# Ledger of designs, part 113: peptides against a protein of PDB entry 8YVU

Target 1, 39 residues: chain A of PDB entry 8YVU
Amino acid sequence: PQLCYILDAILFLYGIVLTLLYCRLKIQVRKAAITSYEK
Target 2, 160 residues: chain B of PDB entry 8YVU
Amino acid sequence: TWLTVLKKEQEFLGVTQILTAMICLCFGTVVCSVLDISHIEGDIFSSFKAGYPFWGAIFFSISGMLSIISERRNATYLVRGSLGANTASSIAGGTGITILIINLKKSLAYIHIHSCQKFFETKCFMASFSTEIVVMMLFLTILGLGSAVSLTICGAGEEL

## One batch from the design tools (peptide; made by RFdiffusion4, then SolubleMPNN)

Design b2_p18_8_s3 (from b2_p18_8, 12 letters changed)
Fold by OpenDDE base, seed 2:
Structure b2_p18_8_s3 (fold): chain B 39 residues (1-39), chain C 160 residues (1-160), chain D 39 residues (1-39), chain A 18 residues (1-18)
Amino acid sequence: as target 1 above (39 residues)
Amino acid sequence: as target 2 above (160 residues)
Amino acid sequence: as target 1 above (39 residues)
Amino acid sequence: MEEVEELIEEVRELLEKI
């Protein structure tokens, strides 16, 4: 049971990191789209 | 194209493969250091007895390293070597999954036979612990196989 | 213990889905960057 | 330990490029 909780913690942290990276990437896509529309 | 995307992520996939291999190796070494597997009755640790965490980790590590080196040096001979290593790692991953599934089935059968209502019994604890480790190793092996297959597809696309 | 394993499976699946979405978004960013460079 | 540190540094460099 303790190992399961450790795995849960690792997977949870991984999910948070990926979500943050996804959000950053999404913001970059939006900025690129706005710049392309202004040209 | 999917091939272009995979090529650009090849280094990342190689690093993830090495990391997966290292984690598998660490788990294998920890289990072997903490538990005397030779003294445990039954096939609960059959995957460990087969040495899968060790040889599997070696194959995945070699495959990942070769993939990274091949991408960095952009040498044609390294691309072929990486393709071969990734193919071997994919086969090793598939074999590992099979062994782990068999071990998981045996561990679950053991838990059912002994009607482990009392988790504090040494045998039931060991069976549950084995099941947890096998599940973790199974997930890691699936991730490793996914990376190895992706790298194999990338390498095959570069040869065409 | 059983609940922990279910949580592990859900978190693992979530991690895979997020990874795929991240890859797709990264491709979109690259396409947008190429399009902006050609203009 | 040095190999692990090199691997971590490579992962960091990759993450910075993303």
Scores: peptide ipSAE 0.405, ipTM 0.777, DockQ to the pose 0.128
Fold by OpenDDE base, seed 3:
Formats: sequence, structure tokens, C-alpha cells
Structure b2_p18_8_s3 (fold): chain B 39 residues (1-39), chain C 160 residues (1-160), chain D 39 residues (1-39), chain A 18 residues (1-18)
Amino acid sequence: as target 1 above (39 residues)
Amino acid sequence: as target 2 above (160 residues)
Amino acid sequence: as target 1 above (39 residues)
Amino acid sequence: MEEVEELIEEVRELLEKI
């Protein structure tokens, strides 16, 4: 049972990190698209 | 292309909110059906007594639905409505997290006071079950809040 | 303990889905960068 | 369980469209 809670914490942290990375990547894609349009 | 990517992400976030809301509602209904919370002494189920699974699920569901509808119809009034709903959902999520943390602290305190070495004691079982449900609800609420905040940022970006 | 395992399964599935989305987004960024370089 | 499976399948279909 303790291992299950530890796994939950790790998976939760992983989910947060992936969400942040996804948001950052999305912002980068947006910036690249804007730069290509001004050209 | 950028608008289409944003649209797809908004739809995904909206679906995630609806799913989170449905799961929260299902957990709330299951807990209410299996456990007579009114007869449980203490504040172990304070979040359930406050009706958080119900109103929280409604707020997240409405926010998610409005976000999806706003994205599909591309109407300015719907964008504003979605932004308002997402903001309200974010506030509700924050309040829900606070309630769940308080409930979790009370549940942990209860377990500590009763020195729950025997898992089969009814009180210890209920406290453990409450703790598990509260943790699940907390995670779902955090996910819902994350989606609502993301949708709010996307909606605010479209208005600017 | 059973609820913990259910949560683990949900979080694991969420992590997989986010990883796939991140990979797709990364591929799109790469394609956009290549297209901008050929122009 | 079946409702959850249907919901997961709907989410999967949405993700495949992205």
C-alpha cells in the first residue's frame, strides 16, 4: 500500500511536468508561426 | 494552423474538464450511496458534507462544455462566456482544493488519534477509505483546475 | 489500497496520452522549422 | 466500467483527431 502512494506521487509529478513542457512547446510553436507570418 | 492547434487544444482541455467533472460526480455519488455520511462521527467526510463533488463537478462540466461550444462556434460572445465560466471554474477548483486539504488533515489526524493498527476496525477503515477518496478527489481537482486555467489563458489570448 | 491502484492506472494512462501529444507537437514543430528553412 | 471504457474510447478518438 505504501508503494502505491509513492507511485501516485511520482505519476502526479510526471503529469505536471509533462503539462508544463507541453505548454512551453505550444508557446514555441505559436512564436514560430507568428515569425513566419511577419516574414 | 496556429488557430487550429489552439482549437484542438481547447477542445482537449474542455473534454478533460468534463471528464474530471464526471469522475468527481461519480465518486461523490458512489460515496454517498455506499456510506451514510450523516451517521459518521467527525469531519472525515467534510468535503462530501459540503457537497463539493456535486457543485465542483457542475462548475467544471459547465466550464468544459462552454469551452467546447465557444471553440466550435467561434462567436465572440461565446468566447467571453467561456472565459467567464473558466474563471469561475478556476475559483471553484481552488476552493475545492482548500476544502479537500482540510478534510485530508482531519482524516490523517483521526487515523493518528485512533492508532489504527487494526485495519478491520470500522472507524479505521472509514478513515482510511475517506483519506483515499479525498486524495483521489484532490488529484482530480488539481487536474480540473489546470485545465480551467489553461482554457482561461487561451480565451484571454483570443480576446487580446 | 484498491483505489490507489485505480488512481495509478488513470495517472499512467494520462501520462501516456500526454507523452503522445507532446511527441506529435514536437514533430509538428520540426516540420514547421523545415518548411521555414526551405523558404 | 463500461461507461468508463466508452469515455476512454471517446477521448482516444478525440486524441487521434489532433
Scores: peptide ipSAE 0.487, ipTM 0.801, DockQ to the pose 0.093
Fold by OpenDDE base, seed 5:
Structure b2_p18_8_s3 (fold): chain B 39 residues (1-39), chain C 160 residues (1-160), chain D 39 residues (1-39), chain A 18 residues (1-18)
Amino acid sequence: as target 1 above (39 residues)
Amino acid sequence: as target 2 above (160 residues)
Amino acid sequence: as target 1 above (39 residues)
Amino acid sequence: MEEVEELIEEVRELLEKI
């Protein structure tokens, strides 16, 4: 049972980090698309 | 292209918010059906007594639905409405987190005071169950808040 | 304890889905970068 | 459960379009 709670915490943290990274990557893709359209 | 990607993100975030809201409602209804919270002594279920799973889930659901509708119809008035709803949902989520943290502290204090070595004692079982449910609701609320904040930022960016 | 395991399963699935999406997005960024370099 | 599954499927379809 304690291992389950630890796993929940790790998975939750991982989910937050992945969400942030996904947002950053999407912003980068968008910036790249805008830069390609202005050329 | 960029707007299309943003729109897809908004829809995804909206769906995530609705899902989180539905899970919170399901937990709220299950707890209310299994336990008569009104007869439970103490503040272990203070978040449930406050009706947070219900009104919080409604706010998140409305915010998510408005975000999806705003994205689909691409109308300026809907964008503003979605931004307002997401802001309200963010505030509600923050309040919910605060309530859940307080409830969690009370539940943990109860477990500590009663030195619940015997898990099968009814009071200890209820306290542990409450703690588990509150932790789950806390995580869901944080996820919902994250989605609402993200949608708010996206909506604010579209109005600038 | 059973609720914890259910939450773990949901979070794990969410993490996998996000990882797949992140990978797809990363591949798209790489393809966009390569296409911009060849022009 | 069916409604949740439908919602998950809708999310999955949305994710496949991304």
Scores: peptide ipSAE 0.480, ipTM 0.799, DockQ to the pose 0.108
Fold by OpenDDE base, seed 1:
Structure b2_p18_8_s3 (fold): chain B 39 residues (1-39), chain C 160 residues (1-160), chain D 39 residues (1-39), chain A 18 residues (1-18)
Amino acid sequence: as target 1 above (39 residues)
Amino acid sequence: as target 2 above (160 residues)
Amino acid sequence: as target 1 above (39 residues)
Amino acid sequence: MEEVEELIEEVRELLEKI
């Protein structure tokens, strides 16, 4: 049971990090799309 | 800008907030249906006794719905309403987290005091089950708060 | 303990979905960058 | 159930836009 709680914490942290990375990548895609439209 | 990104993700954040709220309601309903919380001695289910899963989920649901509607209709009054709802949901989420942490501490203290070596004892089982549910609710509340705060920042940026 | 495993499963699924979305987004960024370079 | 299905459909549409 203790291992399960540790896994929950790790997965939760991983989810947060992935969400942040996804947001950053989405910003990059949008910036690239805007730059392509201005050309 | 970060605000532009948040605006484009507003609908997604609203949907995630509604989903989180629905999950919280489901858990609250299941716990209330399976466990007679009124007959449980102690404050192990203090968050449930306070009705947090219910009112918290309602706030998150309303906030999410308003955010989606505001994004779709692009009406100024809806934007303000969404901002207000998201702010209220953020406050509610913060309060909920506090209540859940207090409940978690009480549940953990109960487990330690009773030296629950035998998980099959009814009291120890209930305390463990309560702790697990509270942890799940805490995670969901943190996710909901994160979405509500993000929506609040987005709405505030639109008003500036 | 069973609830912990359910939470783990949900978080794991969420992590997989986010990873797939991140990969798709990364591919889109790469395609956009290539298209921008060819112009 | 219908509300949940609508929510799932909205999430699906959002995922397709992404």
Scores: peptide ipSAE 0.423, ipTM 0.787, DockQ to the pose 0.126

Design b2_p18_8_s4 (from b2_p18_8, 12 letters changed)
Fold by OpenDDE base, seed 3:
Structure b2_p18_8_s4 (fold): chain B 39 residues (1-39), chain C 160 residues (1-160), chain D 39 residues (1-39), chain A 18 residues (1-18)
Amino acid sequence: as target 1 above (39 residues)
Amino acid sequence: as target 2 above (160 residues)
Amino acid sequence: as target 1 above (39 residues)
Amino acid sequence: MEEVLELIEEVKELLELV
């Protein structure tokens, strides 16, 4: 049971980190598209 | 186009928010149906007594639906409405998290005071069950808040 | 304890989905970078 | 249950499009 809660915490942290990375990557893609449209 | 990608992600975030809201509502309904919270002494289910699963689910559902509708219709007035709803849902989510944390602290304190070594004691079982449900609701609320904030940022970016 | 395992399953599924989305987005960024370099 | 299944299918379709 204690291992389950530890796993939940790790998976939750991983989910947050991936969400942030995904958002950052998406913003980068947006910026790249805007710069390509201005050329 | 980048706009199409953003639109698809907004729809995904809206769907995620609605799903989170539905899960919260389902948990609230199940807990209310299985447990008579009114007869439970103490503040173990304070979040449920406050009706958080209900109003929180409603706010998140409305926010998600408005976001999806705004994205589909591409109307300026709907974009503003969605932004407002997402902002309100973000505030509601933050308040919900605070309530859940307070409930969690009370539940943990109860478990500590009663030295719940015997899991089969009714009071200890109820406190443990409450703690588990509150933790699940906390995770769902954080996910809902994350989606609402993301939608708010996207909507604000479209207005600028 | 059973609820913990359910949460683990949900978080694990969420992590897999986010990882797939991140990989797809990364591939899109690479394709966009290649197309911008050919111009 | 059916509504939940429909929602899961919609989410799955959205995920396949991304």
Scores: peptide ipSAE 0.485, ipTM 0.801, DockQ to the pose 0.112; fails the geometry check
Fold by OpenDDE base, seed 2:
Formats: structure tokens, C-alpha cells, sequence
Structure b2_p18_8_s4 (fold): chain B 39 residues (1-39), chain C 160 residues (1-160), chain D 39 residues (1-39), chain A 18 residues (1-18)
């Protein structure tokens, strides 16, 4: 049971980090698309 | 398109495979150091008794290392060797998943038979701990298999 | 304890889905960068 | 091990650039 909670914590942290990275990438894609449209 | 993406991430997949293998080895060594599996009654640790954390991790490590070396050196002979190693690692991963599923079923059956309401009993604690480790190893093995299959597809695409 | 294992499964699935989405976004960013360089 | 460490450092640098 304690190991399960540790795994949950690790997976939760991983999910948060990936979500942040995904958001950053999405912002970069949007910036690139805007720059392409202004040319 | 998918092949080109996989090729660009081949090194990353190889590193992931090595990391997965190292984690499996760490879990195997920790379990062997903390628990005397030989004195545990039942087949709760059948995957550990079979040595899966060790040989599986070795196969995945070799496959990952060969994949990284093949990508870095860009040599045709290394690509073939990596493809062979990745194929072998994929087979090993599939076998490992099967063993882990069997172990999980045995562990769950043991918990059910002994009506483990009190987790403080040594046998019930060991069965629950084994189940948790087996589940973790199963997830890691699935990740390793996914990486090995991806690397195999990349290698096959380069030969074609 | 059973709820913990269910949570692990959900978090694991979420991690896989996010990884796939991240890979797709990364490909899109690379394609956008290539298109910007050819102009 | 050193090659793996170098690869981890390269991945870390790539992650910092992102």
C-alpha cells in the first residue's frame, strides 16, 4: 500500500511536468503560426 | 511520416529502454537483498524466482545500448545488430509480461484465499508488496517493449 | 488500497496520452520551423 | 556509463532550450 502511494506521487509529478511542457510547446506552435501568417 | 519521427527519436527511445532496464535491475536487487525469496511459501515471487528482473534488464540494456551506438555511428553493420537485439528484446519483453501476469494472478489468488483483511500479518504484507512490485515491473516491461518495438520498426525502415 | 491501484492505472494512461500528444506537437513545431526556413 | 551520462546531459540541455 505505501509503494502504491509513492508510485502515485511519481506519476502525478510526471503528469504535471508533461502538462507544463505540452503547454509551452503549444505556445511555441502558436507563435510560429502567427509569424508565418504575417509573412 | 511515422518512420521519420521514430528515427529522430531513436536515441531517446534507446535511452528510455536502458533506463527501464536499470530500474528493473534496481527493483530486482532490492527485492533480493531485502527478502529471502527462498523461504517464502508459495509462488508469489515466481517472476523473481525465474530471474526476470535480471535477464530481462540485461536484454533491454544491451538492446538500448546497441540502438544508441547504431544511431551515433550510422554504420550499416551496427544497424543490423541493433535490429537483431531490439527484436530479441521485444520477444524477451513479451515473455516477461506473460510471466508477470501469471505472478500477479497467483499473488491475487493468495490474497483472496487467505482473506487478508489484516495487512499486518507477515504473509499478507508480503503478498501485497509482491503484487505492487509486480504491477510496477509490468508497467516498466510494457514501456520497454514499446521502446524495443519502436526501435525495431525504425531499424527495419532503414534496411528497406 | 484498491483505490490506489486504480489511480495508478489512470495516471499511467494519462502519462501515455500526454507523451503521444507531446510527440505530435513536437513534430508540428519542427514542420513549422522548416516551412519558415524555406521562406 | 560515461556515454549515457553525456546523453543525459544532452537531453537536459535540449530540455532547457525548450
Amino acid sequence: as target 1 above (39 residues)
Amino acid sequence: as target 2 above (160 residues)
Amino acid sequence: as target 1 above (39 residues)
Amino acid sequence: MEEVLELIEEVKELLELV
Scores: peptide ipSAE 0.405, ipTM 0.778, DockQ to the pose 0.186
Fold by OpenDDE base, seed 4:
Structure b2_p18_8_s4 (fold): chain B 39 residues (1-39), chain C 160 residues (1-160), chain D 39 residues (1-39), chain A 18 residues (1-18)
Amino acid sequence: as target 1 above (39 residues)
Amino acid sequence: as target 2 above (160 residues)
Amino acid sequence: as target 1 above (39 residues)
Amino acid sequence: MEEVLELIEEVKELLELV
């Protein structure tokens, strides 16, 4: 049971990090799309 | 800028792979320290008996380190080396997943056979603990494999 | 304890999905960058 | 472990720069 909670914490942290990375990447894609449209 | 982003992503994947490897090693070490796996009847800890946490972690660590070094130095020979290491790590990860799945099946079968209603019984506790550890190791192995495969694809793309 | 395992499964699935989405987004960014370079 | 932690910190810093 304690190990499960540790795993939850690790997975949660991983999920947060991936979400942040995904958001940043999404913003970059949007910026790239806007730049390509202005050309 | 895009190449820099990709490089940072490769480094991140490499770090994640190393971290995963370290966690696997830590878990392996803890399990080996707490439990005498050699005296446990059955194949509940077959993955540990096979030394997977150790060799798997080594492969993932090497792959991650090489990936980071390759990304930082941007040298063709390092890219090839990283690709080779990532490929080897991917194979190791796949093998590890297979071993862990087999171990999970055996552990689940053991739990089912013994009808572990009482958690405080030593055998049932060990089986449950084994199952939990194997699930964690499986998850970590999948993450490691995912990172290694991603790095392999990136490296292959750089060689083309 | 059972809830913990369910949470682990959800977080694991989330991690996989995010990884796939991140990979797809990365590929899109690469394609956009190549297209912008060819112009 | 210390080297891995340093590497993680470097990666975090790099991520913050992006």
Scores: peptide ipSAE 0.493, ipTM 0.807, DockQ to the pose 0.126
Fold by OpenDDE base, seed 5:
Structure b2_p18_8_s4 (fold): chain B 39 residues (1-39), chain C 160 residues (1-160), chain D 39 residues (1-39), chain A 18 residues (1-18)
Amino acid sequence: as target 1 above (39 residues)
Amino acid sequence: as target 2 above (160 residues)
Amino acid sequence: as target 1 above (39 residues)
Amino acid sequence: MEEVLELIEEVKELLELV
């Protein structure tokens, strides 16, 4: 049971980090699209 | 800018918030239907006794719905309403996290005091079950708070 | 303990989905960068 | 619920187009 809770914490942290990275990447894609439109 | 991306993800964040709220309501309803919390001795279900799964879920649902409507209608008055709702939801989420942490501490203390080596003892089983549900609710509340805070920052950025 | 494993499964699935989406987005950013370089 | 489902479908379509 303790291992399960540790895994939950790790997976939760991983999910948060991935969400942040995904948001950052989506920002970059959108910035690239805007820059291509202004050119 | 970070704000521009958050604005574009506002609808997604709102949907996520509503989904989180619905899951919290489902868990709250299931626990209330299966367990007579009023007859359980101790503070193991203090978060449920406080009604957090219900009022918290309502706040998150309202905040998420307002955020989605605000994004779809693109109206200034809706943006203000969404900002207010998201702020209220963020405060509610913070309060909920505090209550859940207190409940978790009490549940863990109960497990420790009773030396719950035997999972099949009714009191130990209830304490463990409560702890698991509280942890799940805590994770969901953190996710909901994250979405609400993100939406609040977006709304504040649009008003400035 | 069973609820912990269920949560692990949900978080794991979420992590996989986010990873796939992140990879797709990263590929799109790369394609956009290549297209901008050829123009 | 229907609006949320519609939004999820729209997001899914957007994700498929990307």
Scores: peptide ipSAE 0.432, ipTM 0.787, DockQ to the pose 0.166; fails the geometry check

## One batch from the design tools (peptide; made by RFdiffusion4, then SolubleMPNN)

Design b2_p19_1_s1 (from b2_p19_1, 13 letters changed)
Fold by OpenDDE base, seed 4:
Structure b2_p19_1_s1 (fold): chain B 39 residues (1-39), chain C 160 residues (1-160), chain D 39 residues (1-39), chain A 19 residues (1-19)
Amino acid sequence: as target 1 above (39 residues)
Amino acid sequence: as target 2 above (160 residues)
Amino acid sequence: as target 1 above (39 residues)
Amino acid sequence: LLLTLLLLSLVLLLLELAS
């Protein structure tokens, strides 16, 4: 069980990091789309 | 340019698949070195007893290599060959996942039957550990299969 | 303990889904960039 | 842990390809 909890913690942290990266990428896509519409 | 970018992404996926296979092999060897699997009764380590971490990693590595080769073949006359290689890669990944799922089911069944409430007991600890390792390997194989399938779809698109 | 394993599975699935979404977004950004260069 | 590291490496590679 202790190993499972450690794995959960690591996966949770990874999920948070991926979510942040996804949000950053989404913002970039939106900025790129806006720039494309302004041209 | 767009096709070139996609090709680079495919190559990266293939490399990732090979890396995943190597990691699975490393985990298999570590588990075999730390745990005397041969003396462990039950189906918890059935995949390890069968040598799955080794041959499974080899098959997955071959799948990754085939994927990379397929991506490098940009010639129109080689499209069929590339598609064939990617298909073989996908099949290899699928078989690996199937084996891991079977092992996982056996491990979970063993844990359930023995009612491992006392985790500090050596047998229950080993069963739990084996299950965790099998789950990790399963996840890695799913990632590898995902890459292989992606490569197959790209190859099929080029053939059409 | 069983809940821990379930959590691991969910977090892993989440990671895969996020990776796929990230790839899709990345492709969209690249397409937008190419379109911007062609104009 | 290994799986998470692998996923992280994949994400980093995707970022490099995006740049």
Scores: peptide ipSAE 0.548, ipTM 0.830, DockQ to the pose 0.125; fails the geometry check
Fold by OpenDDE base, seed 5:
Structure b2_p19_1_s1 (fold): chain B 39 residues (1-39), chain C 160 residues (1-160), chain D 39 residues (1-39), chain A 19 residues (1-19)
Amino acid sequence: as target 1 above (39 residues)
Amino acid sequence: as target 2 above (160 residues)
Amino acid sequence: as target 1 above (39 residues)
Amino acid sequence: LLLTLLLLSLVLLLLELAS
């Protein structure tokens, strides 16, 4: 049970980090798409 | 376009804060309804005794509402108000995290002292349940803090 | 105790899905960057 | 479960904003 809680915490942290990275990457894709459309 | 994206992000963050607040309130009320915290010996429910789910939820709700209102009206005074509310919510979230960490440490210490090998003992079950709730509240508080900080950054960007 | 294992399974699945989405976005960003450089 | 649902809703909303 203790290992389960630790794993849950690690997975939660990983999910937050991945969400942030995904948001940053999505913003970059949008910027690239806008730049490509203006050309 | 960038401002429109920021506005959508602010609304999303505001909704997230409100949702987090509501979940915290729901957990607080459920715990208070199911468990007589006053009759439970020890500091297992110290965060609940301190009323964190209630005041934390209120702060996050206010921050979320102000963020939504600020986005809709686009007034300079509302932006400042939203920034202030988000800052206050961030501070409240940080305080809540600290309280929850302390509560978690106490709960873990209690579990270690009683050497809860048998989960069927009422005390061990209550300690485990408390720990689970505290962990969930900690996660919600971290999410709320993240949203409040993000809203603060967005608001600061609009003021510049 | 069983709820923790269920939560771990859900978080693990979520992490896998996010990782796949991140990889797809990263590939899209790279393709957009290459297309922008060739112009 | 509630936390996972919240995260899922957040991700879905982010996906809608990105689309």
Scores: peptide ipSAE 0.540, ipTM 0.821, DockQ to the pose 0.121; fails the geometry check
Fold by OpenDDE base, seed 1:
Structure b2_p19_1_s1 (fold): chain B 39 residues (1-39), chain C 160 residues (1-160), chain D 39 residues (1-39), chain A 19 residues (1-19)
Amino acid sequence: as target 1 above (39 residues)
Amino acid sequence: as target 2 above (160 residues)
Amino acid sequence: as target 1 above (39 residues)
Amino acid sequence: LLLTLLLLSLVLLLLELAS
């Protein structure tokens, strides 16, 4: 049971990191799309 | 198209399937090494007794390898072989999921019957450990099935 | 304690979904980069 | 823990394929 809570914490942290990376990537995609439209 | 995306991800899916298979094999071997399942009373380890981690891992590994080879060589005969292997892997995965669900239900029932409030009891510990392992195997099986299904769809799309 | 397992399942699913989305976005970025290079 | 490690490994693999 204690291990479960530790795992939850790790997974939660991982989820946060992935969300941040996803947001950054999404911003990059949007920037690339805007740049392609301006050309 | 969805098919084009899946084709590009085919190698990744194959590698993921192989990795999943290897992890399943590792878990199976570790569990078999630590626990003598044959002497454990009950059906808590029914999935292990059936040898699911081993044959399932083999099917997933073969499917993944064939998928990677098919993608690299781009030959019609390899596509058919990969499709067959992926289909077989998908069936194996589905069967594995069923077995794992049954095992999980039995383990949960065992925990409820014995009112396992005290984790230090040997029976409760074994039941909890079995449940954890079965859950992990279930997740791995779901991942493997997902990859196999994706590869099957890719292969079917290439044949059409 | 049961909530821990449920949380693990949710976090795991979330991780898978985020991974898939991240992959799709990464592919889009790569496609955009290739298109920009061809121009 | 193993599931978490698997997810992490998958993410690393995706990053490697993406690079």
Scores: peptide ipSAE 0.540, ipTM 0.819, DockQ to the pose 0.154; fails the geometry check
Fold by OpenDDE base, seed 2:
Structure b2_p19_1_s1 (fold): chain B 39 residues (1-39), chain C 160 residues (1-160), chain D 39 residues (1-39), chain A 19 residues (1-19)
Amino acid sequence: as target 1 above (39 residues)
Amino acid sequence: as target 2 above (160 residues)
Amino acid sequence: as target 1 above (39 residues)
Amino acid sequence: LLLTLLLLSLVLLLLELAS
């Protein structure tokens, strides 16, 4: 029971971190695409 | 470019804050509709009795709306108002977290006192369910506070 | 307790999906970077 | 469930803003 709640917290934190990283990567892909069109 | 990114981030944070507020309100209304908190013995739902899901959600909603409006209208007075609202919402979020932690401690104490070995006992089930809801609300409050603080920092940076 | 286990299952599934999406995006960023260096 | 829905909504919003 306690382990279940701890696991939920860890998974939630992991989800937040992954979302942030995904957003950063998406922005990088967009910047790279814009730079490729300007050249 | 950096200002445009910050603007998009502010709007996103504002929407996140409003969404968090709406979820808190939904939880509050569902709990109030399903459970008669006034007739439940103990402090299992102390956060609900304090009305945190309601006033906290209102503060977060107002803060988020002001942030979005300030960003869209690009008016100096709205920026200041949004900064003030975000600061107030951050304080409210911190207070809410404190209340939820206290409620969580009381709920855990209740579970320990009743030695809830039988999950299907009505009191133990209600205490467990309350604890789960409080934990979820705590996470939502932390997220809302994070968004409000981020918006406050962004707004303060624009004023400097 | 039962709700906790259900939540764990959902969060775990969500984490796996996000990880897969992150990997796909990371591969796209790497391909874009390689293409930019070849030009 | 609500937490997961919130995370999904946040991801969708980020995708929309990033598009």
Scores: peptide ipSAE 0.539, ipTM 0.818, DockQ to the pose 0.126; fails the geometry check

